# Peptides against a protein of PDB entry 5EIB, part 167

Target 1, 366 residues: chain A of PDB entry 5EIB
Amino acid sequence: VDLEPGTMDSVRSGPFGQIFRPDNFVFGQSGAGNNWAKGHYTEGAELVDSVLDVVRKESESCDCLQGFQLTHSLGGGTGSGMGTLLISKIREEYPDRIMNTFSVMPSPKVSDTVVEPYNATLSVHQLVENTDETYCIDNEALYDICFRTLKLTTPTYGDLNHLVSATMSGVTTCLRFPGQLNADLRKLAVNMVPFPRLHFFMPGFAPLTSRGSQQYRALTVPELTQQMFDSKNMMAACDPRHGRYLTVAAIFRGRMSMKEVDEQMLNVQNKNSSYFVEWIPNNVKTAVCDIPPRGLKMSATFIGNSTAIQELFKRISEQFTAMFRRKAFLHWYTGEGMDEMEFTEAESNMNDLVSEYQQYQDATAD
Target 2, 366 residues: chain A of PDB entry 5EIB as posed
Amino acid sequence: VDLEPGTMDSVRSGPFGQIFRPDNFVFGQSGAGNNWAKGHYTEGAELVDSVLDVVRKESESCDCLQGFQLTHSLGGGTGSGMGTLLISKIREEYPDRIMNTFSVMPSPKVSDTVVEPYNATLSVHQLVENTDETYSIDNEALYDICFRTLKLTTPTYGDLNHLVSATMSGVTTCLRFPGQLNADLRKLAVNMVPFPRLHFFMPGFAPLTSRGSQQYRALTVPELTQQMFDSKNMMAACDPRHGRYLTVAAIFRGRMSMKEVDEQMLNVQNKNSSYFVEWIPNNVKTAVCDIPPRGLKMSATFIGNSTAIQELFKRISEQFTAMFRRKAFLHWYTGEGMDEMEFTEAESNMNDLVSEYQQYQDATAD

## One batch from the design tools (peptide; made by RFdiffusion4, then SolubleMPNN)

Design b2_p18_7_s2 (from b2_p18_7, 10 letters changed)
Fold by OpenDDE base, seed 1:
Structure b2_p18_7_s2 (fold): chain B 366 residues (1-366), chain A 18 residues (1-18)
Amino acid sequence: as target 1 above (366 residues)
Amino acid sequence: SAAKDRERLAKAREKRKE
């Protein structure tokens, strides 16, 4: 789905364009112009019914519908505005199904789109209320990984999207291969989301290795485990050491010893025990899938529900507040039918979310 | 609420027709 035809044409003409049904390409002509309000209330609202018709058709064809997965950006107008409209509409029609998102967080390091803080804040407000699971894929973290870890001097969208694809493949492993931990979206939510509003995950992937260092790096379970818990490997721009993990899932892929995985996972938990809440029992889950990812002998994917994720929301909030205080570009949104109150409500709800994370960070076992 | 979002959506559609 897109409000621009050119993106859809690129997918259709791409190496995997044939895996999608032609009738499942729903697109507009005018785009959203990086305006959340155009995506949510005007341009996107004209297209949403056509998307819902496709969603219904595909849902009816499912033997066992678990839920929905949306991949979208929060900085643009289409992914943010229309994406959150779709989430709302799907949630209304399928209230008993899981809503999962891969939400790409904007960063000034990656994009010059000035209004991204508005689009992100308005989107987060919708995601807090209408999603069950949100993977926070932060363009700032992706850029920093590409630059610092992968030693790419000038990271491209291709380099960032490679990390996104590896992460998405990793976190969906348990859904795609039978007999794994978190084999369905609901089990994932039960294991990862102790509090309904606190459903924002920091993903991580290992191995992340520069092309120059690949020849010298052994792929071992200890190295994967160590890298997976390293703050520099988080796909969200927050330091887990500044917060506490509520829950963690680790997904190992490839031929490895389950015993070695369990030993290394225990060791890393013990080493980092101060960064876990003590009042959630069995809050670390581990899965091993014998099938490695394409091009790797083994990998590990991390899913963290950490109170440190508040650093990401604080960054967006600070940028939002700096713009909103000046009423910068506000007329672009109010012209599409928005009220200034919607901005204030979204800011408030995001600040409440930050406060909730802080509350559970400071909570002790009774 | 879903009702408020529908009302906001309706207002936005009206403004687009002006």
Scores: peptide ipSAE 0.014, ipTM 0.531, DockQ to the pose 0.624
Fold by OpenDDE base, seed 2:
Structure b2_p18_7_s2 (fold): chain B 366 residues (1-366), chain A 18 residues (1-18)
Amino acid sequence: as target 1 above (366 residues)
Amino acid sequence: SAAKDRERLAKAREKRKE
């Protein structure tokens, strides 16, 4: 789905264009112009019914519909505005199905769009209310991984998207291969989301190795485990050492010893015990799939629900507040039918979310 | 194209230094 035809044509003509049904390409002509309100109330609202017709058709063809997975950006108008409209409409029609998102967070380090703080804040408000699981993927963190860890001198969106695709492949491993922990979206939610509003995840992927070092690096379970829990390996721009893990899932792929995995996972928890909440029992889940990802002997994918994610929301809130106090560009949104109250409500809800994460960070076992 | 993406990322960084 896109409000611009050129993106859809690029996907269709690309190496994977043939894996999608032609009738499932739904697109507009005008685009959203990086405006959430155009995505949500005008251009996106005109297109959403055509998307819902496709969603219904594909849902009816499912033997067992677990839920929906959306991949979108929160900085643009289409991914943020139309994406959250689509989430709302799907939630209304399928209230008993899981809503899962891969949400690309805007970062000032890689952003060229001045209104991204508005689009992100308005989107986060919708995600808090209408999603069950949200993987927070920060373009800043992806860039920093590409530059520092992968030693790419000039990271591209292709390099960033490669990390996203590896992560998406990792977190969906248990859904795609039988006999795994978290084999369905609802089980993942039960294991990862102790409180309904606190459903924002920090993903990570290992191994991440520079091309020059790949030939010299032995892939071991200890190295995967260590890298996966490294703050520099998080795909959200927050330091897990500044918060506490509510829940963690680790998905190992490849031929390895389950015993060694369990030992290393226990060791990393014990070494980092101060960074876990003590009042959630069995809050770390581990899965092993014998099938490695393409081009690797083994990998590990990390999913963290940490109170440190509040750093990401605080960053967005600070940027939002600095713009909103000046009413900068606000007329672009109100001109599409938005009320100024929607901005205040979205800001309030995001600040409440930050306060909730802080409350649970400071909570002790009674 | 990867070239357009690099140019976009470069422009985004320049605008942040201003």
Scores: peptide ipSAE 0.023, ipTM 0.635, DockQ to the pose 0.019
Fold by OpenDDE base, seed 3:
Structure b2_p18_7_s2 (fold): chain B 366 residues (1-366), chain A 18 residues (1-18)
Amino acid sequence: as target 1 above (366 residues)
Amino acid sequence: SAAKDRERLAKAREKRKE
């Protein structure tokens, strides 16, 4: 789905274009112009019913519908505005199904779009209320990984999207292979989301290796375990050491010893015990899939529900507040039918979310 | 308290099993 036709043509002509049904390509003509309000109230609202018809058709074809997965950006107008409209409409029609998102957070290191803080804040407000699980994929973190870890001097969207695809493949491993922990979206939610509003995940991936060092790197269970808990491997720009993990899932892929995985996972928990909440028992879950990702012998994917994720929301909130105090570009949103009150409500809800994470960070075992 | 947080977690887990 897009508000621009050119994206759909690129997907259709791409190496995987044939895996999608032609009728499932729903697109507009006008685009959103990086405006959340265009995505949510005007151009997106005109297209949403056509998307919902496809969603219904595909849902009816499912023997057991678990829920929905949306992949979108929060900085643009289509992914943010229309994406959150779709989430709302799907939630209204399927209230008992899981809503899962892969939400790409904006960064001024990656995009010069001045209004991204508005689009992100307005989107997060919707995600807090209407999603069950949100993987926070932060363009700030992706850029830093590409530059610092992968040694890419000029990271491209292709380089960032490679990290996104690796992460998405990792976190969905348990859904795609039988007999795994978190084999369905509901079980994932039960294991990962102790409090309904605190459903924002910090994903991480290992191995992250530069092209020049790939031939010299051994891939071992201890190294994968150490790397997936390293702050430098997090796909969200927050330091886990500044918060506490509420819950963690680790997904190992490849031929490895389950015993060695369990030993290394116990060791990393014990070493990092101060970074876990003590009042949630058995809050670390581990899965092992014997099927490696393409091109790797083994990998580990990390899913963290950490109170440190508030650093990401604080960054967005600070940028939002700096623009909103000046009433900068508000006429672009109000002209599409938004009320200025929606900005204040979205800011408030994001600040409440930050406060909730801080409360659980400071909570002790009384 | 850790007890209240465990109770909140238990309620949240039961609600998600439905």
Scores: peptide ipSAE 0.000, ipTM 0.314, DockQ to the pose 0.019
Fold by OpenDDE base, seed 4:
Structure b2_p18_7_s2 (fold): chain B 366 residues (1-366), chain A 18 residues (1-18)
Amino acid sequence: as target 1 above (366 residues)
Amino acid sequence: SAAKDRERLAKAREKRKE
């Protein structure tokens, strides 16, 4: 789905364009112009019914519908505005199904779109209420990984999207291969989300290696485990050491010893025990899949529900506040039928979420 | 609430028809 035809034509003409049904390409002509309100109230609102018709058709063809997975950006107008409209509409029609998202967080390091803090804040407000689980894929973190770890002097969207695809492949491993931990979306939510509003995940991937070092690096279970828990490998720009893990899932892929994985996972938990909440028993889950990702002998994917995710929301909130106090560009949103009160409501709800994470960070076992 | 969002969407659609 897109509000612009050009993106859809690129997907259709791409190497995998034929895996999608032609009738499932739903697109507009005018785009959202990086405006959440165009995506949510005007351009997107005109297209949403056509998307819902496709969603219904595909849902009816499922033998067992678990839920929905949306991949979208929060900086642009289509992914943020229309994406959150779709989530709301799907949630209304399928209230008993899981809503999962891969939400790409904006960064000034990646995009010159000045209104991204508005689009992100307005989107987070919707995601807090209408999703069951959200993978926070932060363009700030992706850029920093590309620049510092991968040693790319000028990271491209292609380089960032490669990290996104590796992460998405990693976190969905248990859904795609039988006999794994979190084999369905509902079990994932039960294991990862102890409190309904605290459903924002910090993903991570290992190995992350520069092209020049890939050929010479031995991949071992200890190295994967150590790198997976390193803040520099997090796909969200948060330091886990500034918060506490509520829950963790680790997904190892490739031929390795389960015993060695369990030993390394126990060792990393013990070394980092101060960064876990003590009042959630058995809050670390581990899975091993014998099938490695393409081009690697082994990998590890991390899913963290950490109170440190508040750093990401604080960054967006600070950027939002700096613009909103000046009433910068508000006329672009109000012109599309949006009220200024919706900005204040969205900011308030995101700040309430930050406060809730902080309360659980400071909570001790009685 | 979903009801408020529907009302806001309806108002936005009306404003675009003008």
Scores: peptide ipSAE 0.015, ipTM 0.544, DockQ to the pose 0.581

Design b2_p18_7_s3 (from b2_p18_7, 11 letters changed)
Fold by OpenDDE base, seed 5:
Order: C-alpha cells, then structure tokens, then sequence
Structure b2_p18_7_s3 (fold): chain B 366 residues (1-366), chain A 18 residues (1-18)
C-alpha cells in the first residue's frame, strides 16, 4: 500500500515483485507529502476502504488467521498517517486478532524531514492504543550500527533496510517454522507483554560483522550471545543498561547445542542480573531453530521489552515539544481537518507511557 | 524509491556538514 504509484512500480519491478498478487497493490495518486494528517484524514482516508477490501479477502482465505503485521515508517506521511488509520480500522473490524507492527522510528541523523517529530508522536499515540506488539526499528540505531559496527562510511537506505530485513526475518522465525517458542503472535504477546501498554520491543540481530572482518570471525554460540546483549547491537537507540528488561526472547538459528545455548543464556543473565526485573518469573525465553538464515551458518535474534525504550520516546518527545511550543507547521495538519488537541493528547499519552516504563523500572519485588 | 531516498539522505548530510 502506498499513496504514491511509483513505489508500487518499484516493488513490481523488484526481484520479489512477482510474489505479490497484482490486485493486492493498492495505491493513490497523491502522496502524503510527509504529513501525518494527509495520511490519516484526507488522502489516506480516501484509499483505506480499498485496502480494507483486500484485507478482508486475504483474511477470509486464511485457514487460521492469527492477526496482522504492518511494516511502516513513523517519520513520513503514508506509513505514519495511513498506516495508523489502517491499524485503527483493522482493530475495529478484528478486535480479537493480534496487531503486530514493524515501526521505523525517525532520526535527524538520517532524514531532514522537519515534521518527523509530529508524525512520530501522532503515530506512537495510535500504536499505544491499537497495537499488541511493536518492534521499534530506530533509524538512529541502524545508522550507528552501519557506521560503527559494519564500518560503512556512508550508510544508505539499502544498508539500513538490509538490517531491517535481517531483523524481521529473525523475529518471524518462530512463526515460519513449526514447533518453536512463540509459534503464534498471541503466544508472543503473552510471553513478551506483561502489561498491555508496554508492548514496544527493542530488536537485535547477530552476527553483525563488517565486510573486512567476516573472514576472521568464528560464528559461535558465545559470540552470538555476547553480541545480542550488547547495547551497540540494539536496533533501537536505547542503552539497556539504563533500564531493566521486563521480558526477553532469544531466537537462535542453525545447528548448535541446546545445552550450550542454555548455558550461555544463563551466563549472560547472571552477568547482567541488575538489568532484569526480579519480580517477573521466567522472563527470558529461548528458542533454537535448526534452519539457519540464508548465507549464515548460525544467527541469533533478540527481542527485548526493556524500560530503557523510554529513551527513544523521550528523544521524540523533546523534539516534538520544541516544535509544538513554536506552533511550527501546525497549519499543515489543521488544514487537513486535524484538531490541535490531538497533538496535546498524543504528547500526553507518550509522556504517560514514559512514566509507566519508569514506574516499572523502579518497582521492586515486595 | 530507495535511490531518491538515498539522495535525500546525502543532501541532508551535506547540509549538516556545511
């Protein structure tokens, strides 16, 4: 789905364009212009019914519908505005199904789109209420990984999207291969989300190796485990050492010893015990899939529900507040039928979310 | 397109380096 036709042509002409049904390409003629309100109230609202018709048709064709997965950006207008409209409409029609998102967070390091703090804050407000599981994929973190870890001097969107695709492949492993931990979206939610509003995940993928170092790196369970829990490996720009893990899932892929995995997972928890809440029993889950990702002997994917995710929301909130106090660009949103109160409601809800994460960070087992 | 977006990032970086 896109508000611009050129995106659909790029997907169709791409190496995987033939895997999608032609009738499942829904697109507009006028893009959102990086405006959330155009995506949510005007251009997106004109297109949403056509998308819902496709969603219904595909849902009816499922033997067992678990839920929905949306991939979108929060900095743009289409992914943020129309994406959250679509989430809301699907939630209304399918209230008993899981809503899962891969939400790409904006960064001033990657984009010059001045209104990204508005689009992100308005989107987070919708995601808090209407999603069950959200993978926070932060362009700040992706850029830093590309530059620092992968040694890319000039990271491109292609480089960032490669990390996104690896992460998405990793977190969906248990859904694609039967008999694994979190084999369905609902089980994932039960294991990862102890409190309904606190459903924002820090993903990570290992191995991350620079092209120059690939030949010298042994892929071992200890190295995968160490890298997976490293703050520099998080796909969200948060330091897990500044918070506490509520829940963790680790998904190993490839032929390895379950015993070695369990030993290394226990060792990393013991070394980092101060960064886990003690009042959630069995809050670390581990899975091993014998099938490695293409081109690797083994990998590990990390999913963390950490109170450190508040650093990401604080960053967005600070940028939002600095812009909103100046009433900068508000007329672009209000001119599309949006109320100024929706900005203050979205800001308030995101600040409440930050406060909730802090409360559970400071909570003890009494 | 990814190429258009890469150009936008490059332009953004050039503005910050200036």
Amino acid sequence: as target 1 above (366 residues)
Amino acid sequence: SAARDDAAIAAARAKRAA
Scores: peptide ipSAE 0.034, ipTM 0.524, DockQ to the pose 0.020
Fold by OpenDDE base, seed 3:
Structure b2_p18_7_s3 (fold): chain B 366 residues (1-366), chain A 18 residues (1-18)
Amino acid sequence: as target 1 above (366 residues)
Amino acid sequence: SAARDDAAIAAARAKRAA
């Protein structure tokens, strides 16, 4: 789905374009112009019914519909505005189904789009209310991984998207292979989301593999475990050491000893016990899938629900506030039918979310 | 301010279309 045709043409002409049904390409002509309000109230609102028709058709073809997975950006007008409109409409029609998102957070290091803090804040407001699970894929973190860890001097969208694809493949492993922990979206939510509003995940992946770099490193379970819990491997720009894990899931892939995995997972928890809440019992879950990712002998994928995620929201809030105090670009949103109150409500809800994370960070077992 | 903001948005759009 896009409000621009060129993206669809690129997907269709791409190496994998034929795996998608032609009828499932829904696109506009005018684009959102990086405006959330165009995505949500005007251009996106004109297209949303056509998307919902496809969603209904695909849902009816499912033997057992668990829920929906949306991949979108929060910086652009289509992914942010139309994406959150679509989430709202799907939630209204399918209230008992899980809404899962892969939400790409904007970064000034990756994009020069000045209004991204508005689009992100307005989107987060919708995601807090209308999603059950949100993987925070932070372009800030992805850029930093590419630049600092992978030593890419000029990270490209191709480099960032490689990390995104590895992460998405990792976190969906349990859904794609039978007999695993979190084998369905609802089980994942039950294990990962102790409080309904606190459903924003910090993903991570090990090993970090660049395109075209042959990893000559011997991968071991201890190394994967250590890398997976390293702040430098987090695909959200948060330091887990500045917060506490509410819940964690670790997904190992490849032929390895379950015993060794359990030992290493216990060791990393014990070593980092100060970074976990003590009042949520059995808050770390581990899965092992014998099938490795393509081109790797083994991998580990991390899913963290951490109070440190507030750092991501604080960054967006600070950027938002700096623009909103100046009333910068507001006429582009108000001209699409928005009120300034919607900005204030979105800012307030995001700040409330930050406060909630802080409250649970500071909570002790009574 | 609005004109400066519009120019910045237009420049950002042009850079993506390129």
Scores: peptide ipSAE 0.012, ipTM 0.393, DockQ to the pose 0.029
Fold by OpenDDE base, seed 1:
Structure b2_p18_7_s3 (fold): chain B 366 residues (1-366), chain A 18 residues (1-18)
Amino acid sequence: as target 1 above (366 residues)
Amino acid sequence: SAARDDAAIAAARAKRAA
């Protein structure tokens, strides 16, 4: 789905374009112009029914519909505005199904789109209310990983998208292969989301290795475990050491000893015990899939529900507040039928979310 | 699209380095 035809043509002409049904390509002509309001109330609202017709058709063809997975950006107009409109409409029609998102967070390190803080804040307001689980994929973190860890001097969208694809493949492993842990979207939500509004995840992937060092690095369970819990390996730009994990899932892939995995997972929890809440029992879950990713002998994927994720939302909130106080570019949104009140409500709800994370960070076992 | 996006990133970096 896109409000621009050019993106759809790129997907269709790509190496995997043929895996999608032609009738499932729904697109507009005008685009959203990086405006959330165009995505949500005008251009996106004109297209949404056509998308919902396809969603219904594909849902009816499922033997067992678990829910929906949306991949979108929060900095643009289509992914943010139309994406959140779709989430709302799908949630209304399928209230008993899981809504999962892969939400790409904007960063000034990657884009010069000045209105990204508005689009992101308006989107987060919708995601708090209408999703059950959201993977926060932060372009700032992806850029920093590419630059520092992968030693790419000039990271491209191709380099960032490679990390996104590895992460998405990792977190969906339990859904695609036989396993007991998080074998469906509902079980993932039960294991990862102790409080309904606190459903924003920090993903991570290991191994992350520069091309020049790949030949010299053994892939071992201890090394994967150590890298997966390293703050520099998080796909969200926050430091887990500044917060506490509510819940964690670790997904190992490849031929390895389950005993060694369990030992290393116990060791890393004990080493980092100060960074976990003590009042949620059995809050770390581990899965092993014998099937490695393509081109790797083994990997580990991390899913963290951490109170440190508030650093990401604080960054967006600070940028939002700096623009909103000046009423910068508001006429672009109000001209599409929005009220300034909706900006204030979205800011308030995101600040409430930050306060909720802080409350559970400071909570102790009675 | 990807080439345009990479050009936008490059332009953004050039502005921050100036």
Scores: peptide ipSAE 0.033, ipTM 0.487, DockQ to the pose 0.019
Fold by OpenDDE base, seed 2:
Structure b2_p18_7_s3 (fold): chain B 366 residues (1-366), chain A 18 residues (1-18)
Amino acid sequence: as target 1 above (366 residues)
Amino acid sequence: SAARDDAAIAAARAKRAA
């Protein structure tokens, strides 16, 4: 789905374009112009019914529909505005199904789109209410990984998208292979989301490999475990040491000893015990899949529900507030039928979310 | 589009480095 035809043509003409049904290419002509309101109330609203018709058709073809997975950006107009409209409409029609998202957070290191803080804040407001689980993929963190860890002097979208693809492949491992922990979206939500609003995840991946650089050195289970818990491997620009893990899932892939994995996972929890809440028992889950990712002997994928994610929302909120106080570009949104109150409500809900994370961070076992 | 996006990022970064 896109509001721009050129993106769809690029996917269709690409090496994997034939994996999608031709009728499942739904696209507009005008684009959203990086405006959430165009995505949500005008251009996106004109296209959403055509998307829902395809969603219904694909849902009816499922023997057992678990839920939906959306991949979108929060900085643009289509992914943010139309993406959240689509989430809302799907939630209304399928209230008993899991809504999962891969939400790409904007960064000034990656884009110069001035209105990204508005698009992100308006999107986060919708995600808080209408998703069950959201993987926060922060372009800030992706850029920093590419630059500092992968030593790419000029990271490209191709380099960032490689990290996104590896992460998505990792977190969906249990859904794609039988006999795993969190084998369905609902079970993942039960294990990862202790409080309904606190459903924003920090993903991480090890080993980190640049596009075209095969690290020929297979990491060991101890090295994978250590890297997976390293703040530098987080795909969200938050330091887990500034918060507390509510829940964690670790997904190992490749031929390895389950015993060694369990030992290393216990060791890393004990070493980092001060960064876990003590009042959620058995809050770390581990899965091992014998099938490695393509081109790797082994990998580990991290999913963290941490109160440190508030750093991401605070960053967006600060940028939002600095623009909104000046009413900068606000007329671009109100001209598409938005009310100024929607901005205040979105800001308030995001600040409430930050306060909730802080409350649970400061909570002690009574 | 990916090449356009990469060019946009490169242009954005060049403006910040300047």
Scores: peptide ipSAE 0.034, ipTM 0.467, DockQ to the pose 0.019

